Peptides against a protein of PDB entry 5D63. Designs and how they scored, part 37

Target 1, 292 residues: chain A of PDB entry 5D63
Amino acid sequence: SLRRGIYHIENAGVPSAIDLKDGSSSDGTPIVGWQFTPDTINWHQLWLAEPIPNVADTFTLCNLFSGTYMDLYNGSSEAGTAVNGWQGTAFTTNPHQLWTIKKSSDGTSYKIQNYGSKTFVDLVNGDSSDGAKIAGWTGTWDEGNPHQKWYFNRMSVSSAEAQAAIARNPHIHGTYRGYILDGEYLVLPNATFTQIWKDSGLPGSKWREQIYDCDDFAIAMKAAVGKWGADSWKANGFAIFCGVMLGVNKAGDAAHAYNFTLTKDHADIVFFEPQNGGYLNDIGYDSYMAFY

## One batch from the design tools (peptide; made by RFdiffusion4, then SolubleMPNN)

Design b1_p11_5_s1 (from b1_p11_5, 7 letters changed)
Fold by OpenDDE base, seed 4:
Structure b1_p11_5_s1 (fold): chain B 292 residues (1-292), chain A 11 residues (1-11)
Amino acid sequence: as target 1 above (292 residues)
Amino acid sequence: GLAEELYRALS
């Protein structure tokens, strides 16, 4: 079963992703196929899948950028019915915005079926061009048509997954206490994480004894990421991953505050030094406290 | 305690 989370949804047949045109929040904004760049944010192509309680394999899909929802126009079962962004809520009863998402016959990709119409999200004609129509179309779960098969590339982690990644890291002190602040986290590419760091002004900030030292840098970075998230995305129900750690060195005679994020595969953490923008697998300290 | 000692060592 598909987990709650943020997904980049890519066609199984051509290198095209499900894109909300111009990221517009207007009702009726076309959802289209569009090219994407791996390992980047792909702003208009991220979707929060929210599972509907007590309805098997059924979700709403909220565009992260616009805060609007994937909507089958008039809930029509006619082939070629437009799929658009439309205002909604995460737990709506509107069948135009309810999508049953299950594995396709190939066991890797998914199909996206409208709950009401029973038609499937279809990249019309498998068109790989930017702006290609995405529509509801007749189909079956076992059909192999790549126009209706989609890879769900997970772009977020749950708090439990983040906790597990931390637990696997060798640079955790025996006294470690972690504090989880949110439930689901968008994990940023390092390039984006670094850009936020640059834009925060931290690269030009001066270390000063006590008044602006390691803890101030680390907290400022987390605040910058939080603000970036709030300013960038209209959807709710998720956070941007950026952790703060306090650590002690092996000798036990020095401590440090620093940041951390998750690796590309979300399986491990990597340390980030907000004083110089460096990413490190070993920052020279073992964490005794984190919040994220 | 340990927490206070670590605080003093924070740089």
Scores: peptide ipSAE 0.035, ipTM 0.711, DockQ to the pose 0.186
Fold by OpenDDE base, seed 3:
Structure b1_p11_5_s1 (fold): chain B 292 residues (1-292), chain A 11 residues (1-11)
Amino acid sequence: as target 1 above (292 residues)
Amino acid sequence: GLAEELYRALS
């Protein structure tokens, strides 16, 4: 079954993603097909899928940017019914905002069925143009219509997945203790992570013995990412991934504080030096403590 | 412990 997480949802037939028009939080804002740029933050095209307890394969879909939910207008089963953003809650009982999401017959894409109407989210006519209509449409689970098939590209990790990525890294000290701060994390592209670093003022910050040294840089980066998250997204129930580590060198005569994030495939961590903005697979220290 | 000692040595 589909896991709780943040997804970029792409049509299986054409290079178009499910987009909340203008990222607007207004009730009735159209959800449309729109082009996207791989390996970037597609601001209006990220959706938090929250599984409904005791309702198999059924979710709400919250737009990360607007904090509103995917909503089938009036819950109508008529083909061509608008799919819009609308205010809601993660665990609503409103069938207009409940979506059963299961694998399609091809085993790789998903179909998105409205729980109440039993119609499917459809990129009308497979239109690849920006602003193309997305609507509820009649269909079946087993048919191969690409207008109703969607790839769910996961853009987040659970705390458990992050923990696993850390655990398999070779630069972890035997005394390592990790502290998990949140449950689900949006993983940023390095370009976005770097931009946050730049905007934080850290590139212009001066290292000063004890008063503003490695731990201050690392914590400042963590704080900057946290603030960026709060300022950028209206949805709740997730954090932005940015870790802090304390590490010791091989000789055991020096310690350092630094950051880390996850690689694009979410399988590994990469170290980030907040004093110079560098990404490293080996920062020269083995971590004995992390929080993220 | 080791972790505490290492933390105190942080620079």
Scores: peptide ipSAE 0.031, ipTM 0.711, DockQ to the pose 0.238
Fold by OpenDDE base, seed 2:
Formats: sequence, C-alpha cells, structure tokens
Structure b1_p11_5_s1 (fold): chain B 292 residues (1-292), chain A 11 residues (1-11)
Amino acid sequence: as target 1 above (292 residues)
Amino acid sequence: GLAEELYRALS
C-alpha cells in the first residue's frame, strides 16, 4: 500500500511528471505532463498523498506548491475529462478529489483511479511534451498501458523513518534522546539545503564565545529551513527535514551542536556543519540529543 | 544530568 508522503509522480512510459501548470492555486488549473530534472525540487510537481481513513488505498493528492488538490472535473467518467487543481481538504468526501492508488500489473508503477468515476489518470497519448494533457480515462487495473501507469518517487520520510535512519548511524551516544517535531518531512537535495544555508547569512556569521556559538549556528540553520519551507509551499501537513544535534566527542571533554539531514536514499543521516556548510559522515561527535 | 552538563560544554 502507498504510504502517506510527498511524491514526485512520473509517467512509466515517458520522462514526464504530473505537473500543476504554473503552480497556480486557481480552481481549474490544468494538471499536465511536464519534464523534470532529477535531484531537484521540481516545484510544481510534488504531491502530498493523504490516505483516507477506512477507505482502502484511497488518497487525496495535494500539490505542495499551490496547496490545491488533484480534481477530476465534475467527477465525469467520460474519457478525456480534465484533471485540474482545485481547492479542497486532505480528508474531503468529495469523490472528485479522491483517488484510489494501487500497484499496476507490473508491480512497480501505480495506477491512479478516481474513486467516484472509476476512470484513471491518463497521460493522453503518452505525450511527453511540456503541457501535455492529463485526463481521466477509461481503463482497468490489469491493463499494461503506460499512459495510466505512474512511478511514485518518494520525496519525504515519516518521523519513524527518520528515527530509524538515526538509529542506524554509528555516531549516536548511548544516552541519545531524540525528539520528533513533525510527522512527515520533505527531504531536500543537498544543493537546495546548501542554498538555504547561504541565503540565511550563516556563511558570514562570526563565531563568538557563547553569545553566538555552535548551538546558535545550528538553530539558525533549522530556523532558516523552516522559513524556507513556509515561504515556498502552500500545502500543510509536512515539514522540511533539518535536524539539530548535540554531541559529545569520544574523549568526553568537548561538545558540539550541529545539523543533519538525510541521504538521498533516506536510509542514513549525514551531518551538516552550519559554521562552514560542510557535509560529513563523521563530524567527530556522538549525538546525545536531537530534535527534528 | 549528563545531557545538561554536555550542553553547557558546547563550544
């Protein structure tokens, strides 16, 4: 079953992703196929899938950028019915915005079926051009048509997954206590993470004993990421991953505060030194506390 | 506690 999370949704047949045109929040904004760049944010192409309680395999899909939801126009079962962004809520009962998402016959891709109409999200004619029509179309779960098959590339982690990644890291102190602040986290590419760091002013900040030292740098980075998230996305129900750690060295005679994020595969953490913008697998400290 | 002492030792 598809987990709650943020996904980049890519067609199984052509290198096209489900894109909310211009990221517009206007009701009726077309959802279209559009090219994408791997390992980048792809601003208009991220979707928060929220599972509907007690309705098997059924979700709303909220566009992260616009905060609007994938909507089958008038819930029509006619082939070629427009799929648009439309205002909504995560747990709506509006069948125009409810999508049953299950594995396709190939066991890797998914199909996206409108709950009401039972039609499928279709990249019309498999058109790979930017702005290609995405529509509701007749289909079946077992057919192999790639126009209706989608890879759900997970761009986020749950708090539990983040916790597990931390637990696997060898640089965790025996006294470690972690504090989870949110439930779902968009994981940024390092390039984006670094850009936020640059824009925060931290590269020009001066270390000063106690008044602006390691903890201030680490907290400032987290605050910068938080602000970036708030300023960048209109959807709710997720955070941007950026952790703060306190650690002690092996000798036990020095402590440090630093940041961390997740690796691309979301399986491990990587440490980030906000005083110099460096990414490290070993920062020289074992964490006894984290919040993220 | 230990965590508090370590925090105070931050540099």
Scores: peptide ipSAE 0.034, ipTM 0.717, DockQ to the pose 0.238
Fold by OpenDDE base, seed 5:
Structure b1_p11_5_s1 (fold): chain B 292 residues (1-292), chain A 11 residues (1-11)
Amino acid sequence: as target 1 above (292 residues)
Amino acid sequence: GLAEELYRALS
């Protein structure tokens, strides 16, 4: 079954993603097909899937940017019914905003069925153009129509997945203690992570003994990412991944504070030095403490 | 403890 998380939802037939037009929070904002750039944020095309308790395979889909929810207009079962952004809540009982999401017959893509109408989210005519209509349309779970098949590219990790990535890293000290701060984390591309670092002012910050040293840099980066998240996204229920570590060198005679994020495949961590903006697979320290 | 000592040794 589909896990709770943030997804980039891409059509199985053409390189088009489910896009909330202009990222607008207005009720009735069209959800449309739109081009995307791999390994980028794709601001208006991220959806938080929240599973509904005790309703099998059923979710709300919250647009990360707008904080509004995927909504089948009037819950109509008529083919061609608009799918829009609309105000809502994660655990709504409104069937206009409840979506049953299960694997398609091909075993790799998903179909998105409105809970009430039983129609499917359809990229009308498989149109790959920007602004192409996405609508509710009649269909079945077993048919192979790519207009109604969607890849769910996971853009986030659970705290458990992050914990697992840390656990298998070779640069963890035997005394390691980790502290999980959130449940679900949007994982940023390095380019975005770096831009946040640049915008924080840290590149111009001066190292000063104790008063502004490695721990201050690392915590400032964490704070900058947190603020970026709060300022960038209207949806709730997730965080932006940015960890802080304290580490000791192999000789045991020096310690350092630094950041870390996850690799593109979410399987490993990569260390980030907030004093120079560098990414390293080996920062020269083994972590004895982390919070993220 | 060790962790606190290491923290204070941060540079």
Scores: peptide ipSAE 0.038, ipTM 0.738, DockQ to the pose 0.238

Design b1_p11_5_s2 (from b1_p11_5, 6 letters changed)
Fold by OpenDDE base, seed 2:
Structure b1_p11_5_s2 (fold): chain B 292 residues (1-292), chain A 11 residues (1-11)
Amino acid sequence: as target 1 above (292 residues)
Amino acid sequence: GFAEEAYRALS
């Protein structure tokens, strides 16, 4: 079953992703196929899938950028019916915005079926051009047509997954206590994470004993990421991953505050030094506290 | 419960 999370949804047949045109929040904004760049944010192409309680394999899909939802126009079962962004809520009962998402016959890709119409999200003619029509179209779960098959590239982690990644890291102190602040986290590419760091002013900040030292740098970075998230995305129900750690060195005679994020595969953490913008697998400290 | 609070000098 598809987990709650943020996904980049890519066609199984051509290098095209489900894109909310211009990221517009206007009702009726077309959802279209559009090219994408791997390992980038792809601003208009991120979708928060929220599972509907007690309705098997059924979700709303909220565009992260616009905060609007994938909507089958008038819930029509006619082939070629427009799929648009439209205002909504995560747990709506509007069948125009309810999507049953299950594995396709190939066991890797998914199909996206409108709950009401039973038609499928279709990249019309498999058109790989920017702005290509995405529509509801007749289909079956077992057919192999790649026009209706989609890879769900997970761009986020749950708090439990983040916790597991931390637990696997060798640089965790025996006294470690972690505090989870949110339920789902968009994981940023390092390039984006670094850009936020640069824009925060931290590269020009001066270390000063106690008054602006490692903890201030680390907290400032987390605050900068939080602000970036709030300023960048209109959807709710997720955070941007950026952790703060306190660690002690092996000798036990020095401590440090620093940040951490997740690796691309979301399986491990990588440490980030906000005083210099460096990423490290070993920052020289074992964490005894984290919040993220 | 929470561990005892204590100051630890940070670099």
Scores: peptide ipSAE 0.043, ipTM 0.720, DockQ to the pose 0.109
Fold by OpenDDE base, seed 5:
Formats: C-alpha cells, sequence, structure tokens
Structure b1_p11_5_s2 (fold): chain B 292 residues (1-292), chain A 11 residues (1-11)
C-alpha cells in the first residue's frame, strides 16, 4: 500500500505532473498537468498523502504549497468533472476529498479513484501541455489507459527511514545516540539546501572561539531550514530534513558539530559543513550524537 | 541517578 508521505505525482504517459495552478489557496483553484524539472522542488506539485484510518488504501492529498486539498468538484461522477484545490483537513470525511490510491495493472504506477464517485483522476486526452485539464473520469482499476496512471515519486522519508540511513553510514561512532524530532521529512535537493544556507547569512559569518563556533553554525543551519520550511509551505504534518551531529575524530582528541541531509535516493546520509557549505561523504568525524 | 555530562571541545 502507499505509504504516508510527500509525493511528486507524474503521469505515466507523458512528462506531466499534477500541479495546483499558481499554488493558489483559493477554493476551486484548478489542478492541472504541468511540466516539471527532475531533482528540483517543483513547488506547486508536491502532495502530502495522509492515509485515512480504517479505510483501505484511501488518502487525502494536501498540496504542500497551498495547504489545500485535492477535491473533486461536487463529488460528481460525470466524466470531465473538475479536480480542484479546496480547503479541507487531513482526516476529513468529505468524499470529495477522499482518494483511493492503488497500484495499476502495470504494477508500477498508481490510479487515483475518488472515494465517493468512483471515477479516476485523468489527465484529459493525455495532454502534455502546461495547464492541461485534470478531471474525474470513468474508468476501471484494470485498464491500461495512461491518462489515469500516475507515478508516485516519493520526496520524503519517514523518521524510520532516516534512522536506517544513519545506521548504515560508516561514520557513526559506537556511542552514537540519535534523537528523532519529527515523523516525516521532505528531503531537499542539495541546490535548495545550499540556497537556504546562503540566505541564512552563514556564508558571511565568522568563526569565533566558543562564542560562534561549529555548534553555532550547525544549529543556525538547522534553524534556517526550519524557518524556510515554515515560510515556504502551508501544509502541516511534515518537517524539512536537516540534521545536526556531534562527532569525534578517529584519534578521539577532537570533536566537531556539523549538519547532514539525505542523498537523492534517500538511502544514505551526506554530511554538510555549515562553515563553508560543503557536502562530504566523510567529514572526518564519527557521530556520537544527532538530532533531526 | 543520571550520568554525569561530559564536555567535548568542539572546533
Amino acid sequence: as target 1 above (292 residues)
Amino acid sequence: GFAEEAYRALS
């Protein structure tokens, strides 16, 4: 079954993603097909899928940017019914905003069925143009129509997945203790992570003995990412991945504070030095403490 | 009881 998480939802037939037009929070904002750029944020095209307890394979889909929810207009079963952003809640009982999401017959893509109408989210005519209509349309679970098949590219990790990535890393000290702060984390591309670092003012900050040293840099980066998240996204129920580590060198005679994030495939961590903005697979320290 | 905290000099 589909896991709770943040997804970039891409059509199986054409390079088009499910996009909330202009990222608008207004009720009735069209959800449309739109081009996307791989390995970027794709701001208006991220959806938090929240599973509904005790309703198999059924979710709300919250647009990360707007904080509004995917909504089938009037819950109508008519082919061509608009799919829009609309105010809602993660655990709503409104069938207009409940979506049953299961694997398609090809075993890799998903179909998105409205819980009430039993129609499917359809990229009308498979139109790859920006602004192409996405609508509810009649269909079946077993048909192969790519207009109704979607790849769910997971853009987030659970705390458990993050924990596993850390555990696999060779630069973790035997005394390591980790502390998980959130349940689900949007994983940023390095370019975005770096931009946050730049915007924080840290590149211009000067190292000063104890008063503003490695721990201050690392915590400032963590705070900057947190603030970026709060300022950028209207949806709740997730965090932006940015960890803080304390580490000791191999000789055991020096320690350092630094950041870390996850690699693109979410399987590993990469270290980030907030004093210079560098990404490293080996920062020269083994972590004995982390929080993220 | 709680263990003593340890200071590590950080760079």
Scores: peptide ipSAE 0.047, ipTM 0.720, DockQ to the pose 0.099
Fold by OpenDDE base, seed 3:
Formats: C-alpha cells, structure tokens, sequence
Structure b1_p11_5_s2 (fold): chain B 292 residues (1-292), chain A 11 residues (1-11)
C-alpha cells in the first residue's frame, strides 16, 4: 500500500504533473496538468498523502504549498467533474476529499479513485499542455488508460527511513546516539539546500574561537532550514530534512559539528559543511550524536 | 551514582 509521505504525482502517459494552479489556497482553485523540472522543487506540485485510519488504501491529498486538499467538485460522478483545491483537514470524513489510491494493472503506476463517486482522477485527453484539465472520470481499476495512471514519486522520508540511512553510513561512531525530532521529512535537492545556506548569511559569517565556531554554524544552518520550511509551505505534518551531527576524528583528538542531508535516492546521508557549503561523503569525523 | 557528562572541545 501507498505510504504516508510527500509525492510528486506524474502522469504515466505524458510528462505532466498534478499541479495546483498558481499554488492558490482559494476554494475551487483548479488542479491541472503542468510541466515539471526533474530534481527541483516543483512548488505547486507536491502533495502530502495522509492515510485514513481503518479505511483501506484511502487518503487525503494536501497540497504542500497551499495547505488545501484535492477535492472532487460536489462529489459528482459525472465524467469531466472538476478536481480543485479546497480547504479541509487531514482526517476529514468528506468523501469529496477522500481518495482511494492503489496500483494500476501495470504494477508501477497508481490510480486515484474518489471514495464517494468511484470515478478516477483523469488527465483529460492526455493533454500535455500547461493548464490541461484534470477531472473525475469514469473508469475501472484494471483498464490501462494512461490518462488515469499516475506515478507517485516520493519526495520525503519517514524518521525510520532516515534512521536507517544513518545506520548504514560508515562514518558513525560506536557511541552514536541519534535523536529524531519529526515524523516525516521533505528531502531537498542539494541546489535548494545550498540556496538556503546562501540566504542564511552563513557564507559571510566569520569563524571565531568558541564564540561562533562549528556548532554555531551547524545550528544556524538547521535553524535556517526550519525557517525556510515554515515560510515556504502552508501544509503541516512534515518537516524539512536537515540534520546536525557532532563527530570525533579517528585519532580522538579533535571534534567537529556539521550538518547532513539525504542523497537523491534517500538511501544514504551526505555530510554538509556549513562553514563553506561543501558536500562530502567523508567529512573526516565519526558521528557520536545527531538530531534531525 | 549517576553518569557524568564530559566536555568535548569542538573546533
């Protein structure tokens, strides 16, 4: 079954993603097909899927940017019914905003069925143009219509997945203690992570013995990412991944504080030096403490 | 009794 998480939802037939038009939080804002840029933050095209307890394979879909929810207009079963953003809550009982999401017959893509109407989210006519209509449409789970098949590309990790990525890294000290701060994390592309670093003012900050040294840089980066998250997204229930580590060198005569994030495939961590903005697979220290 | 913490100098 589909796991709770943040997804970029791409049509299986054409290079188009499910987009909340202009990222608007207004009720009735059209959800449309729109082009996307791989390996970037597609701001209006990220959706938090929240599973409904005791309702198999059923979710709400919250637009990360607007904080509004995917909504089938009036819950109508008519083909061509608009799919819009609308105010809601993660665990609503409103069938207009409940979506059953299961694998399609091809075993790789998903279909998105409205819980009430039993119609499917459809990229009308498979139109690849920006602003193409997305609507509720009649269909079945077993048919191969690419207009109703969607790839769910996961853009987030659970705390457990992050923990696992840390655990398999070779630069973890035997005394390591990790502390998990949140449950689900949006993982940023390095370019975005770097931009946050630049905007924080850290590139111009001066290292000073103890008064503003490695721990201050690392904590400042963590704070900058947290603020960026709060300022950028209206949805709740997730954080932006940015960890802080304390590490000791092999000789045991030096310690350092630094950041880390996850690789693109979410399988590994990569170290980030907030004093110079560098990404490293080996920062020269083994972590004995992390929080993220 | 309880475990004491140690200072680790960071650079």
Amino acid sequence: as target 1 above (292 residues)
Amino acid sequence: GFAEEAYRALS
Scores: peptide ipSAE 0.049, ipTM 0.714, DockQ to the pose 0.094
Fold by OpenDDE base, seed 1:
Parts: C-alpha cells; structure tokens; sequence
Structure b1_p11_5_s2 (fold): chain B 292 residues (1-292), chain A 11 residues (1-11)
C-alpha cells in the first residue's frame, strides 16, 4: 500500500508529471501534464498523499505549493471530466477529493481512482506537451493503458524512516538520544540544501568563541531551512528535513555541533558542516544527541 | 557516558 508522503507523480508512458498549473491556489485551477527535471524540486508537481483512516488505499492529494487538493469536477463519472486544484482538507469526506491509489497490473506503477466516480486520473491521449489535459476517464484496475498509470516517486521520509537511517549509521555514540520534531519530511536535493545555506548568510558568518560557534551555525542552518519551508509551501502536515547533531570525537576530548540530511535514496544520512557547506560521510564525531 | 544537560564545550 502507498505510504503517507510527498510524491512526484510521473506518467508511465511519457516524461510528464502531474502539475498544478502555475501553482495557483484558485479553485478550479487546472491540473495538467508538464515536463519535469529529475533531481530537482519541481515546485508545482509535489503532492502530499494523506491516507484516510478506515478507508482502504484511499487518500487526499494536496499540492505542496498551493495547499489545494486534487479534485474531480462535480465528481462526474463522464470521461473527460476536469481534474482541478480546489480548496479542501486532508481528511475530507468529499468524494470529489478522495482518491483510491493502488498498484497497476504491472506491479510498479499506480492507478489513481476517484473514490466516488470510480474513474481514473488520465493523461488525455498520452499528450506529453506542457499543459496537456488531465481528466477523469473510464478504466479498470487491470488494463495496461499507460495514460492512467503513474509512478509515485517518494520525495519525503517519515520520522521512523529517518530514525532508521540514523540508527544504521556508524557515527552514532552509545549515549545517543534522538528527538523527533515532525512526522514527515521533504528531503531536499543537496543543491537546494546548499542554496538555502548560501542564502542564509552563513557562508559569510564569522566563527567566534562561544558567541557564534558551531552550535550557532548548526541551529542557524536549521532555522534557515525551516523558514525556507514556511515561505515556499502552502501545504501543512510536513517539514523540511534538516537535522542538528551534537557529537563527540573518538578521544572524548572534543565536541562539535553540525547538521545532517538524507542521501538521495533516503537510506542513509550524510553530515553537513554549516561552517563551510561541506557534505561528509564522516565528520569526525559520533553523535550523542540529535533533533530533526 | 555523558550526563544529560551537563555543559560540554563545543568547537
């Protein structure tokens, strides 16, 4: 079953993603097919899937940028019915905004069925052009039509997944205490993470004994990422991944504060030194405390 | 081990 999380949703037939046009929060904004760039944010093309309790395989899909929800116009079962962004809530009972998402017959892609109409999200004619119509369309779970098959590329991790990634890292002290601040985290590409670091002013900040040393750098980076998240996205119910660690060296005579994020596959952590913007697999310290 | 909430000098 599909996990709660943020997804980039790509058509199985052509290189097109589900896009909320212009990222607009207006009711009735078209959801369209649009080109995308791998390993980038793709701002208007991220969707938070929130599972509905006690309704099997059924979700709302909130556009991360606009904070609006995928909506089948009037819940109509007619082929060609518009799919739009519309105001809503994560746990709505409105069947226009409830989507049953399950694996297709190929076992890798998903189909997205409207809960009420039982029609499927369809890239009309498999059109790969920017702005191509996405609509509700008749279909079945077992047919192979690529117009209705979608890859759900996970762009986030749960707190449990992050915890697991930390737990298997060799640079964790035996006294480690971790504190989880949020439930779901958008994981940024390093390029974006670095850009936030640059924009924060930290590259020009001067290390000063105690008054602005490693902990200040690390906390400032986390604050910068948090603010970037708040300023960039209108959806709620997720955070941007950026951890803070306190670590001690092997000799036990020095300690350091630093950041960490997740690798592209979300399986491991990578350390980030906010004093120089470097990414390291080994920062020379074993973490005895983290919050993220 | 290290005591929780004890001061530790950081670099």
Amino acid sequence: as target 1 above (292 residues)
Amino acid sequence: GFAEEAYRALS
Scores: peptide ipSAE 0.038, ipTM 0.731, DockQ to the pose 0.132; fails the geometry check

Design b1_p11_5_s3 (from b1_p11_5, 7 letters changed)
Fold by OpenDDE base, seed 1:
Structure b1_p11_5_s3 (fold): chain B 292 residues (1-292), chain A 11 residues (1-11)
Amino acid sequence: as target 1 above (292 residues)
Amino acid sequence: GFAEEAYRKLS
């Protein structure tokens, strides 16, 4: 079953993603097919899938940018019914905004069925152009029509997944204590992570003994990422991944504070030095404390 | 081991 998380939803037939037009929060904003750039933040094309308790394989889909929800207009079962952004809530009972999401017959892509109408999210005519219509359309779960098949590229991790990634890392001290601050984390590409670092002013910050040393740099980076998240996205129920670690060297006579994020495949952590913006697989310390 | 909440010099 599909996990709670943030997804980039890409058509199985053409290089087009499900896009909330202009990221607008207005009710009735068209959801359309739009081109995307791999391995980047596609601002209007990220969707938080929230599973509905006790309703199998059924979710709301909140646009991360606008904070509005995928909505089948009037819940109509007519082929060609508009799919739009509309105000809503994560655990709504409105069937216009409830989507059953399960694997297609190919075992890799998903189909997105409206809970009420039983029609499927369809890239009309498989049109790859920017602004192409996405609509509810008649279909079946076993059909191979690529207009109704979607790859769900997961852009986030759960706290449990982050915990597992940390646990697999060899640079964790035997005294390690980790503290989880949130439940779901958007994982940024390094380029975006670096840009936040640059915009924070940290590249121009001066190291000063105790008053502004490694812990201040690490906390400032965490704060900058948090603010970036709050300023960038209108959806709630997720955070932006940026961890803080305290580590000790092998000799046990030196300690350091630093950041960490997740690798592209979300399976491992990579250390980030906020004093110089470097990414390292080995920062020279074993973490005895982390919060993220 | 290291004592919880003890001061530790950080670089």
Scores: peptide ipSAE 0.044, ipTM 0.733, DockQ to the pose 0.133
Fold by OpenDDE base, seed 3:
Structure b1_p11_5_s3 (fold): chain B 292 residues (1-292), chain A 11 residues (1-11)
Amino acid sequence: as target 1 above (292 residues)
Amino acid sequence: GFAEEAYRKLS
């Protein structure tokens, strides 16, 4: 079953993703097919899937950028019915905004069925052009029509998954204590993470003994990422991944504060030095404390 | 800094 999380939703037939046009929060904004760039944020193309309690395989889909929800216009079962962004809530009972999402017959892609109409989200004619119509369309769970098959590429991790990634890392001290601050985290590409670092002013900040040293840099980076998240996205119910660690060196005679994020595959952590913007697999310290 | 101080106090 599909897990709660943030997804980039890509058509199984052509290189097109489900896009909220212009990221607009207006009711009735078209959801369309649009090209995407791998390993980038793709701002208007991220969707938070929230599972509905006690309704099997059924979700709302909230656009991360606009904070609006995927909505089948008037809940109509007619082929060609528009799919739009519309105001809503994560746990709505409005069947226009409830989507049953299950694996297609190929076992890799998903189909997205409107809970009420029983029609499927369809990239009309498999059109790969920017702005191509996405509509409700008749179909079945079993058919192989790629117009109605979608890859759900997970762009976030749960706190449990983040915890597991940390636990797998060899640079964790035996005395490690971790503190989880949120439940779901959007994982940023390094390029975006670095840009936030640059925009924070940290590249021009001067290290000063105790008054502005490693812990200040690390906390400033965490704060910058938090602010970036708040300023960038209208959806709620998730955070931006950026951790803070305290670590001790092998000799046990020096400690350091630094940041960390997750690798592209979300399986591991990578350390980030906020004093110089570097990414390292080994920062020279073993973490005895983290919060994220 | 805080990180080092915290560790030293716990040592």
Scores: peptide ipSAE 0.033, ipTM 0.742, DockQ to the pose 0.929
Fold by OpenDDE base, seed 2:
Structure b1_p11_5_s3 (fold): chain B 292 residues (1-292), chain A 11 residues (1-11)
Amino acid sequence: as target 1 above (292 residues)
Amino acid sequence: GFAEEAYRKLS
């Protein structure tokens, strides 16, 4: 079953993603097909899927940018019914905003069925053009129509997944203690992570003994990422991944504070040196503490 | 268990 998380939802037939038009928070904003750029932040095309307790395979879909929810207009079962952004809550009982999401017959893509109407989210005519209509449409779970099949590209990790990635890393000290601050994390492309670092002013910050040294750099980076998240997204219930580590060198005579993020496949961590913006697989220290 | 709190000089 689909896990809670942030997804980029891509049509199985054409290179089009589910896009909230202009990222607008207005009720009734059209959800449309739109082109996307891999390995970038597709601002209007990220959706937080929140599973509904005790309702099998059923979710709300919150647009990360607007904070509004995928909504089948009037819950109508008519083919061609508009799918829009609309104000809502993660655990709503409004069937217009409840979506049953299960694997399609191909075993890789998903279909998105409105809980109430039992119609499916459909890229009308498989139109790959920007602004193409997405609507509720009649269908079945077993048919192969790519207009109603969607890849859910997971853009986030759970705290447990992050924990597992850390545990797999060879640069973790035997005394390691980790502290999890949030439940779900949007994982940024390195380019975005670096841009946040640049915009923070850290590239021009001066190292000063104790008063502004490695821990200050590392915490400042985390704060910058947090601020970027708050300023960029209107949805709640997730954080932006940026960890802080304290590590000790092999000799045990030096310690350092640094950041870390996750690799693209979310399976591993990569270290980030906030004093120079470098990404490293080995920063020369073994972490004895992390919070993220 | 929780490790004993201690200062570790950072660079």
Scores: peptide ipSAE 0.048, ipTM 0.720, DockQ to the pose 0.106
Fold by OpenDDE base, seed 5:
Order: structure tokens, then C-alpha cells, then sequence
Structure b1_p11_5_s3 (fold): chain B 292 residues (1-292), chain A 11 residues (1-11)
């Protein structure tokens, strides 16, 4: 079954993603097909899938940017019914905003069925143009129509997945203690992570003994990422991944504070030096403490 | 045992 998480939802037939037009939080904002750029933040195209307890394979889909929810207009079962952003809550009982999401017959893509109407989210005519209509449309689970098949590319990790990535890294000290601060994390591409670092002012910050040294840089980076998250997204229930580590060198005579994030495949961590903006697989320290 | 304070001598 589909896990709770943040997804980029891409049509199986054409290079188009489910997009909330202009990222608007207004009720009735059209959800449309739109082009996307791989390995980047596609701002209006990220959806938090929240599973409904005790309702099999059923979710709300919250647009990360607007904080509004995917909504089948009037819950109508008519083909061509608009799918829009609309105010809602993660655990709503409103069937207009409840979506049953299961694997399609191809075993890779998903179909998105409205819980009430039993119609499916459809990229009308498979139109790959920006602004193409996405609507509820009649269909069946076993149909191969790519207009109604969607890849759910997971853009986030659970705390457990992050923990696992840390655990398999070779640069973790035997005394390591980790502290998980949130449950689900949007994982940023390095370009975005770096931009946050730049915007924080850290590149121009002066290292000063004790008063502004490695721990200050590392904490400032995490604070900058946190603020970026709060300022950028209206949805709740997730954080932006940015960890802080304390590490000791092999000789055991020096320690350092630094950041870390996750690799593109979410399987590993990569270290980030907030004093120079560098990404390293080996920062020269083994972590004895992390919080993220 | 492990002395945490010993490794908090951060650069």
C-alpha cells in the first residue's frame, strides 16, 4: 500500500505532473497537468498523502504549497468533473476529498479513485500541455488507460527511513545517540539545500573561536532550513530534512559539528559542511550525536 | 566509559 509521504505525482503516459495552478490556496483553484523539472523542487506539484485510519488504501492529498486539498467538485460522478484545490483537513470525512489510491494493472503506476464517486483522476485526453485539465472520469481499476495512471515519486522519508540511512553509514561512532525531531521529512535536492545555505548568510559568516564556531554554523544551517520550510509551505505534518551531527575524528583528539542530508535515493546520508557549503561522503569525523 | 564532554571540544 502507498505510504504516508510527500509525492510528486506524474502521469504515466506523458511528462506531466499534477499541479495546483499558481499554488493558490483559493477554494476551487484548478488542479492541472503541468511540466516539471526532475530533481528539483516542483513547488506546486507536491502532495502530502495522509492515509485515513481504517479505510483501506484511502488518503487525503494536501498540496504542500497551498495547504489545500485535492477535491472533486461537488463529488460528481460525471466524466469531466473538475478536480480542484479546496480547504480541508487531513482526516476529513468529506468524500469529495477522499481518494483511494492503489496500484494499476501495470504494477508500477497508481490510479486515484474518488472515494465517493468512484471515478478516477484523469489527465483529460492525455494532454501534455501546461494547464491541461485534470478531471474525474469513469474508469476501472484494471484498465490500462495512461490518462488515469500516475507514478507516485516519493519526495520524503519517514523518520524510520532516515534512521536506517544513518545506521548504515560507515562514519557513525560506536557511542552514537540520535534524536528524531519529526515524523516525515521532505528531502531537498542539493541545489535547494545550497540555496538555503547561501540565503542564510552563512557563506559570509566569520568563524570565531567558541563564540561562532562549528556548532553555531551547523545550528544556524538547521535553523535556516526550518525557517525556509515554514516560509515556503502552508501544509503541516512534515519537516524539511536537515540534520546536525557532532563527530569525533579517528584519532579521538578533535571534534566537529556539521550538518547532513539524504542522498537522492534516500538510502544514505551525505555530510554538509556549513562553513563552506561542501558536500562530503566522508567529513573526517564519526558521529556520536545527531538530531534531525 | 565514554566521556561525552571530552568530545565536545568542537572546532
Amino acid sequence: as target 1 above (292 residues)
Amino acid sequence: GFAEEAYRKLS
Scores: peptide ipSAE 0.046, ipTM 0.741, DockQ to the pose 0.158

